# Peptides against a protein of PDB entry 6TME: the designs that were tried, part 100

Target 1, 324 residues: chain A of PDB entry 6TME
Amino acid sequence: NRLKRAYIALQAWKKAFYSDPFNTAANWVGPDVCSYKGVFCAPALDDPSVLVVAGIDLNHADIAGYLPPELGLLTDVALFHVNSNRFCGVIPKSLSKLTLMYEFDVSNNRFVGPFPTVALSWPSLKFLDIRYNDFEGKLPPEIFDKDLDAIFLNNNRFESTIPETIGKSTASVVTFAHNKFSGCIPKTIGQMKNLNEIVFIGNNLSGCLPNEIGSLNNVTVFDASSNGFVGSLPSTLSGLANVEQMDFSYNKFTGFVTDNICKLPKLSNFTFSYNFFNGEAQSCVPGSSQEKQFDDTSNCLQNRPNQKSAKECLPVVSRPVDCS
Target 2, 324 residues: chain A of PDB entry 6TME as posed
Amino acid sequence: NRLKRAYIALQAWKKAFYSDPFNTAANWVGPDVCSYKGVFCAPALDDPSVLVVAGIDLNHADIFGYLPPELGLLTDVALFHVNSNRFCGVIPKSLSKLTLMYEFDVSNNRFVGPFPTVALSWPSLKFLDIRYNDFEGKLPPEIFDKDLDAIFLNNNRFESTIPETIGKSTASVVTFAHNKFSGCIPKTIGQMKNLNEIVFIGNNLSGCLPNEIGSLNNVTVFDASSNGFVGSLPSTLSGLANVEQMDFSYNKFTGFVTDNICKLPKLSNFTFSYNFFNGEAQSCVPGSSQEKQFDDTSNCLQNRPNQKSAKECLPVVSRPVDCS

## One batch from the design tools (peptide; made by RFdiffusion4, then SolubleMPNN)

Design b2_p14_7_s1 (from b2_p14_7, 6 letters changed)
Fold by OpenDDE base, seed 4:
Structure b2_p14_7_s1 (fold): chain B 324 residues (1-324), chain A 14 residues (1-14)
Amino acid sequence: as target 1 above (324 residues)
Amino acid sequence: STLPELKLTSLSNP
């Protein structure tokens, strides 16, 4: 009986709660699991006459606890949303039995350990949100081989390089922000055909931006701020026909910010502050357009306010990194 | 820029 297995799983999970400040699991009593708060039942896909637990939504419950291995008995769950809790420990490997998993949101918790590789075992997964946790180590390359619509990895402890497999991703939204990723952005990034939003904020990324970024014709948001990027902005950025928000602030970029970038047809906000740019086109000057906002603060620009001193600029500007 | 928004589901946002 599927509901009996669900009962065992949910009762094991209730026992794994250390704190339930909103008494969310107060009604988690008895065999009628479909009446449990945050438990959603639906007809089974293989037998419409059978009712199964198809979804969990415990978002914003502030529950402290862990995910017990008995959750692997929830074999009919397609939606698992437990964000904004205080769940700790690791994602159980027993969740590999949840073969219908479609959306998995464990964001804003206290999960630790390596990337939850069990997520890679789910054949139908479309949404993965693991942001705002303490996941650590390397990102598995295989994450980008999955047909995901969204990949949220931000605000974790991930380290090492971004996998070259990123170019295989079909995701429209990918976040890497506030991790410890290092190395260059892979050149394969230009192959992300469905990409709308990508965020690299606050990592240890370095090197030159790959020219292949200019192939991201569907990108509306590109944020590479708060990294260690060097060299000039690629001239191929003129290919970003749909970019609305672009941020390169808090890097070590040098050279000239061109008209071809600042005149992008959909560009609404372009922030390139806190770099070492030594020139900008007149179209890049803050206040030059009513339709576009620019920030050129704390560069090495002549005749602009709030720029770095000559003492700060000269050592960097005199030694431009060649990205060719 | 701001981080992208969470995808909404029928369960979390009917």
Scores: peptide ipSAE 0.026, ipTM 0.700, DockQ to the pose 0.493
Fold by OpenDDE base, seed 3:
Structure b2_p14_7_s1 (fold): chain B 324 residues (1-324), chain A 14 residues (1-14)
Amino acid sequence: as target 1 above (324 residues)
Amino acid sequence: STLPELKLTSLSNP
């Protein structure tokens, strides 16, 4: 009986709670698991006459505890939403048995260890949110071989380079922000055909921006702020026909910010502050447009307010990195 | 910029 297996799993999970401030699991008593708060049943896909646990929604329950291996008995779960809790430990490998997993949200918890590779075992996974945890180590390249709509990785402890497999991703939204990613953005990024939003904020990324970024025709948000990027902005950024929000602030960029970038047709906000740009086109000047907001603060621009000193600029501007 | 958001399919709020 599938509901009997679900009962075993849910009772094991209740036992794994250290704190349940809202008494969410107070009604988790007896065999009728479909009456449990945050447990949702549906007809099984393989037999509509059989009721199964199809979803978990414990979002914002502030539950402290861990995920026990018995959760692998929830084999019919397609939706697993447990964000904004205090769950700790690792994601159990036993969750590989949840072959119907479609949306997996464990964001804003206390999970630790390496990337939860069990997520890669789910053939139907479309949404992965693991942000605001303590996941660490390398991002597995295989994450981008998944047909995901969204990949939220931000606010973790991920290290190493961004995998070159990123170009295989079909995701519309990808967040890398607030990790420890290093190295260059892969040139394969331009192959992300469905990308709308990508965020690299607050990593240790470096090198030149790849020209292939200009191939991201559907991107509306591109944020590369708070990294170690160098060189000039690629001229191919003129290809970002749908970009609305663009942020390159807090890097080591040099050279001239061109009209072709600042005149992008849908550009609403372009922040390039806290770099070493030595010139900008008139179209890039803050206040030059009513429809566009620009920030050129703390560069090496002549005749602009709030710029870096000549002492700060000269060592960097005199040694531009050639990205050609 | 703000981090992108995608709404989850909520079972509690269909």
Scores: peptide ipSAE 0.023, ipTM 0.685, DockQ to the pose 0.585
Fold by OpenDDE base, seed 5:
Structure b2_p14_7_s1 (fold): chain B 324 residues (1-324), chain A 14 residues (1-14)
Amino acid sequence: as target 1 above (324 residues)
Amino acid sequence: STLPELKLTSLSNP
């Protein structure tokens, strides 16, 4: 009986709670698991006459605890939303049995260990949110071989380079923000056909921006702020016909910010502050447009307010990194 | 479910 397995799993999970401030699991008593708060039942896909646990939603429950291996008995779960809790430990490998997993949200918890590779075992996974945890180590390249619509990795402890497989991703939204990613952005990034939003904020990324970024015709948000990027902005950024929000602030960029970038047709906000740019087109000047907001603060621009001193600029501007 | 908008705040997760 599927509901009997679900009962075993849910009772094991209730026992794994250290704190349930809102008494979310107070009604988790008896065999009627479909009445449990945050447990959602539906007809089984393979047998509509059988009721199964199809979803878990414990979002914002502030539950402290861990995920016990018995959760692998929830074999009919397609939606697993447990964000904004205090769950700790690792994601159980037994969740590989949840072959219907479609949306997995464990964001804003206290999960630790390596990337939860069990997520890669789910053939139908479309949404992966693991942000705001303590996941560490390398990002598996295989994550981008999955047909995911969204990939949220931000605010973790991920290290190493971004996999070259990123270009295979069909995701519309990808965030790497606030990790420890290092190295260059892969040139394969330009192959991301469905990308709308990508965020690299607050990593250890470096090198030149790849020219292939300009192939991201559908991108509306591109944020590469708070990294170690160098060189000039790629001239191919003029190809970002749909970019609305663009942030290159807090890097080591040099060179000239061109009209072709600042005149992008959908651009609403372009922040390039806290770099070493030594010139900008008149179209890039803050206040030059009513429709566009620019920030040129703390660069090496002449006749602009709030710029770096000549002493700070000269050593960097005189030694531009060639990205060619 | 509906795909969430990009949110980078812990308390605004979908």
Scores: peptide ipSAE 0.021, ipTM 0.690, DockQ to the pose 0.135; fails the geometry check
Fold by OpenDDE base, seed 1:
Structure b2_p14_7_s1 (fold): chain B 324 residues (1-324), chain A 14 residues (1-14)
Amino acid sequence: as target 1 above (324 residues)
Amino acid sequence: STLPELKLTSLSNP
């Protein structure tokens, strides 16, 4: 009986709670698992006459505990939302049995260890949110081979380079922010045909921006702030026809910020502060437009306020990185 | 009980 397996799993999970401040699992008593708070039942996909546990929603429950291996008995779960808790440990490998997994949200917890490769085993996964945890190590390249709509990786401990497979992603939203990613942004990024939002904030990324970024016609948000990027902004950024929010602040960029970038038709905010830019077009000047906000603070610009000293600028500006 | 809705969310997770 599927509900009997669910009962075993849910009772094992209740036993794995160290703290339940809101008494969320107080009614997790008896065989009627469909009455449990945060447990959602639906007709099974293979047999509509059979009721199964199809979803878990324990969002914002502040529960401390871990995910026991018995959760692998929840084989009919398609939605697993447990964000904003204090769950710790690793994601159980036994969750590979949850072959219907569609949305997996474990964000804002205390999970540790490597990337939860069990997520790669779910053939129907569309939404992956693992942000605001302590996941570490390399991002598996295979994550971008999956047909995901969103990939939230931000605020973790991921290291190494961004996989070249990123160009295969069909995701509209991808977040890398606040990790330890290093190396260059892959040139394959330009192949992300469905990309609307991408954030690289607060990593150890470096090198030149790839020209292929300019192929991201659907991108509305592009944030590469707080990294180690060098060289000039690619002239191909003029191709970002739908970009609304663009941030290159807190990098080591040099050269001239061109009119073609600042006149992007949908551009609302463009922040390029805290770099080593030595010139900007008049269209890039803060206050030059009522429709666009610019920040040119702390560059090497002449005749602009709040710029770096000549002493800080000269060593960098005199040695431009050739990105050609 | 109704299943949770699809959750596409912004960068912030309060």
Scores: peptide ipSAE 0.030, ipTM 0.723, DockQ to the pose 0.076

Design b2_p14_7_s2 (from b2_p14_7, 4 letters changed)
Fold by OpenDDE base, seed 2:
Structure b2_p14_7_s2 (fold): chain B 324 residues (1-324), chain A 14 residues (1-14)
Amino acid sequence: as target 1 above (324 residues)
Amino acid sequence: SSLPELKLTPLSNP
């Protein structure tokens, strides 16, 4: 009986709670698991006469505990939403038995260890949110071979390079922000056909921006701030016909900010502060447009306020990195 | 199911 397996799983999970401040699991008593708070039943996909546990929603419950291996008995679960809790430990490998998994949200918890490779075993997964945890080590290249609509990785401890497989991603939103990613952005980024938003904020990324970024014609948000990027902005950025928000602040960029970038037709905010730019077009000057906001603070610009000293600028500006 | 909005700020616990 599927509901009997669900009862075993849910009772094992209740025993794995260290704190339930809102008494969310107070009614988790007896065999009627479909009456449990945060447990959702539906007809089984293979037999409409059989009721199964199809979803878990424990969002915002502030529950302290861990995920026990018995959760692998919830084989009919397609939706698993447990964000904004205090769950700790690792994602159980036994969750590989949840072959119907469609949306997996474990964001804003205390999960640790490597990337939860069990997520790669789910053939129908469309949404993956693991942000605001303590996941560490390398991002597996195979994550971008998944038909995901969104990939939320921000605010973790991921290290190493961004995989070249990123160009295979069909995701509209990808977040790398606030990790320890290093190396260059892969040239394959220009192959991301459905990309709307990509965020690299607050990593150890370096090198030149690839020219292939200019092929991202559907991107509305591109944030590469707070990294170690060098060289000039690619001239191909003039191809970003739908970009609204663009941030290159807190890098080591040099050269001239061109008119073709600042005149992008959908651009509403362009931040290029805290770099080593030595010139800008008149269309890039803050206050030059009523429709566009610019920030040129703390560069090497002549006749602009709040710029770096000649002592800070000269060593960098006199030795521009060639990205050709 | 609706995809959650992009959030770069911590989610508030109740």
Scores: peptide ipSAE 0.018, ipTM 0.670, DockQ to the pose 0.128
Fold by OpenDDE base, seed 1:
Structure b2_p14_7_s2 (fold): chain B 324 residues (1-324), chain A 14 residues (1-14)
Amino acid sequence: as target 1 above (324 residues)
Amino acid sequence: SSLPELKLTPLSNP
């Protein structure tokens, strides 16, 4: 009986709670698991006469505990939302049995260890939110071979390079922010045909921006702030026809910020502060437009306020990185 | 916008 397996799983999970401040699991008593708070039942996909546990929603429950291996008995779960808790440890490998997994949100917890490769085993996964945890190590390249709509990786401990497979992603939203990613952005990024929002904020990324970024026609948000990027902005950024929010602040960029970038037709906010730019077009000047916000603070610009000293600029500006 | 938003920090147990 599927509900009997669910009962075993949910009772094992209740025993794995160290704290339940809101008494969320107080009614988790007896065999009627469909009455449990945060447990949602639906007709099984293979037999509509059979009721199964199809979803878990324990969002914002502040529960401290771990995910026991018995959760692998929840084989009919398609929605697993447990964000904003204090769950710790690793994602159980036994969750590979949850072959219907569609949305997996474990964000804002205390999970540790490597990327939860069990998520790669779910054939129907569309939404993956693992942000605001302590996941570490390399991002598996295979994550971008998944047909995901959104990939939230931000605020973790991921390291190494961004996989070249990123260009295969069909995701509209990808967040890398606040990790330890290093190396260059892969040139394959330009192949992300469905990409609307991408954020690289607060990593150790470096090198030149790839010209292929200019192929991201559907991008509305592009944030590469707080990294180690060098060289000039690619002239191909003039191809970002739908970009609304663009941030290159807190990098080591040099050269001239061109009119073709600042005149992007949908551009609402463009921040390029805290770099080493030595010139900007008049269209890039803060206050030059009523429709667009610009920030040119702390560059090497002449005749602009709040710029770096000549002493800070000269060593960098005199040694431009060739990105050709 | 699906930018990385700060989530509420879980309350510490008393």
Scores: peptide ipSAE 0.020, ipTM 0.651, DockQ to the pose 0.109
Fold by OpenDDE base, seed 3:
Structure b2_p14_7_s2 (fold): chain B 324 residues (1-324), chain A 14 residues (1-14)
Amino acid sequence: as target 1 above (324 residues)
Amino acid sequence: SSLPELKLTPLSNP
């Protein structure tokens, strides 16, 4: 009986709660698991006459605890939403038995350890939110071989380079922000056909921006702020026909900010502050447009307010990194 | 730019 397996799993999970401030699991008593708060039953896909646990929603329950291995008995779960809790430990490998997993949200918890590679075992996974945790180590390249609509990785402890497989991603939204990613952005980034939003904020990324970024015709948000990027902005950024928000602030960029970038047709905000740019086109000057906001603060621009000192600029500007 | 808003992903009916 599938519901009997679900009962075993849910009772094991209730036992794994250290704190349930809202008494969410107070009614988790007896065999009728479909009456449990945050447990949703549906007809099984393989037998519509059989009722199964198809979803879990414990969002915002502030539950402290861990995910026990018995959760692998919830084999009919397609939706697993447990964000904004205090769950700790690792994602159980036993969840590989949840072959119907479609949406997996464990965001805003206290999960630790490496990337939860069990997520890669789910053939139908479309949504993966693991942000605001303590996941660490390398991002597995295989994450981008998944047909995911969104990949939320931000606010973790991920390290190493961004996999070159990123170009295979079909995701519309990808967040790398507030990790420890290093190295260059892969040139394969330009192959992300469905990309609307990509965020690299607050990593240790470096090198030149790849020219292939200009192939991201559907991108509306491109944020590369708070990294170690160098060189000039690629001239191919003129290809970002749909970019609305662009942020390159807090890097080590040099050279000239061109009209072709600042005149992008849908550009609403372009922040390039806290770099070493030594010139900008008139179209890039803050206040030059009513429709566009620019920030050129703390560069090496002549005749602009709030610029770096010549002492700060000269060592960097005199040694431009050639990205050609 | 702001991080994408925490979409409270409602339990999507499959």
Scores: peptide ipSAE 0.020, ipTM 0.669, DockQ to the pose 0.418
Fold by OpenDDE base, seed 5:
Structure b2_p14_7_s2 (fold): chain B 324 residues (1-324), chain A 14 residues (1-14)
Amino acid sequence: as target 1 above (324 residues)
Amino acid sequence: SSLPELKLTPLSNP
């Protein structure tokens, strides 16, 4: 009986709670698991006469605890939303039995260890949210071989380079922000056909921006702020026909910010502050447009307010990194 | 960007 397996799993999970401030699991008593708060039942896909646990929603429950291996008995779960809790430990490998997993949100918890490779075992996974945890180590390249619509990795402890497989991703939204990613952005990024939003904020990324970024025609948000990027902005950024929000602030960029970038047709906000740009087109000047907001603060621009000193600029501007 | 702070609240396909 599937519901009997679900009962075993849910009772094991209730025992794994250290704190349930909102008494979310107070009604988790008896065999009727479909009445449990945050447990959603539906007809089984293989047998509509059989009721199964199809979803879990414990979002914002502030539950402290861990995920016990018995959760692998929830074999009919397609939706697993447990964000904004205090769950700790690792994601159980037994969750590989949840072959219907479609949405997996464990964000804003206290999960630790390496990337939860069990997520790669789910053939139908569309949404992966693991942000705001303590996941560490390398990002598996295989994450981008999955047909995911959204990949949320931000606010973790991920290290190493971004995999070259990123270009295979069909995701519309990808977040790398607030990790420890290093190296260059892969040139394969330009192959991301469905990308709308990508954020690299607050990593250890470096090198030149790849020219292939300009192939991201559907991008509305591109944020590369708070990294170690160098060189000039790629001239191919003029190809970002749909970009609305663009942030290159807090890097080591040099050179000239061109009209072709600042005149992008959908651009509403372009922040390039806290770099070493030594010139900008008149179209890039803050206040030059009513429809566009620019920030040129703390660069090496002449006749602009709030710029770096000549002493700070000269060593960097005189030694531009060639990205060619 | 506020994008990193967005949270899923309901089940998308209940």
Scores: peptide ipSAE 0.022, ipTM 0.681, DockQ to the pose 0.367

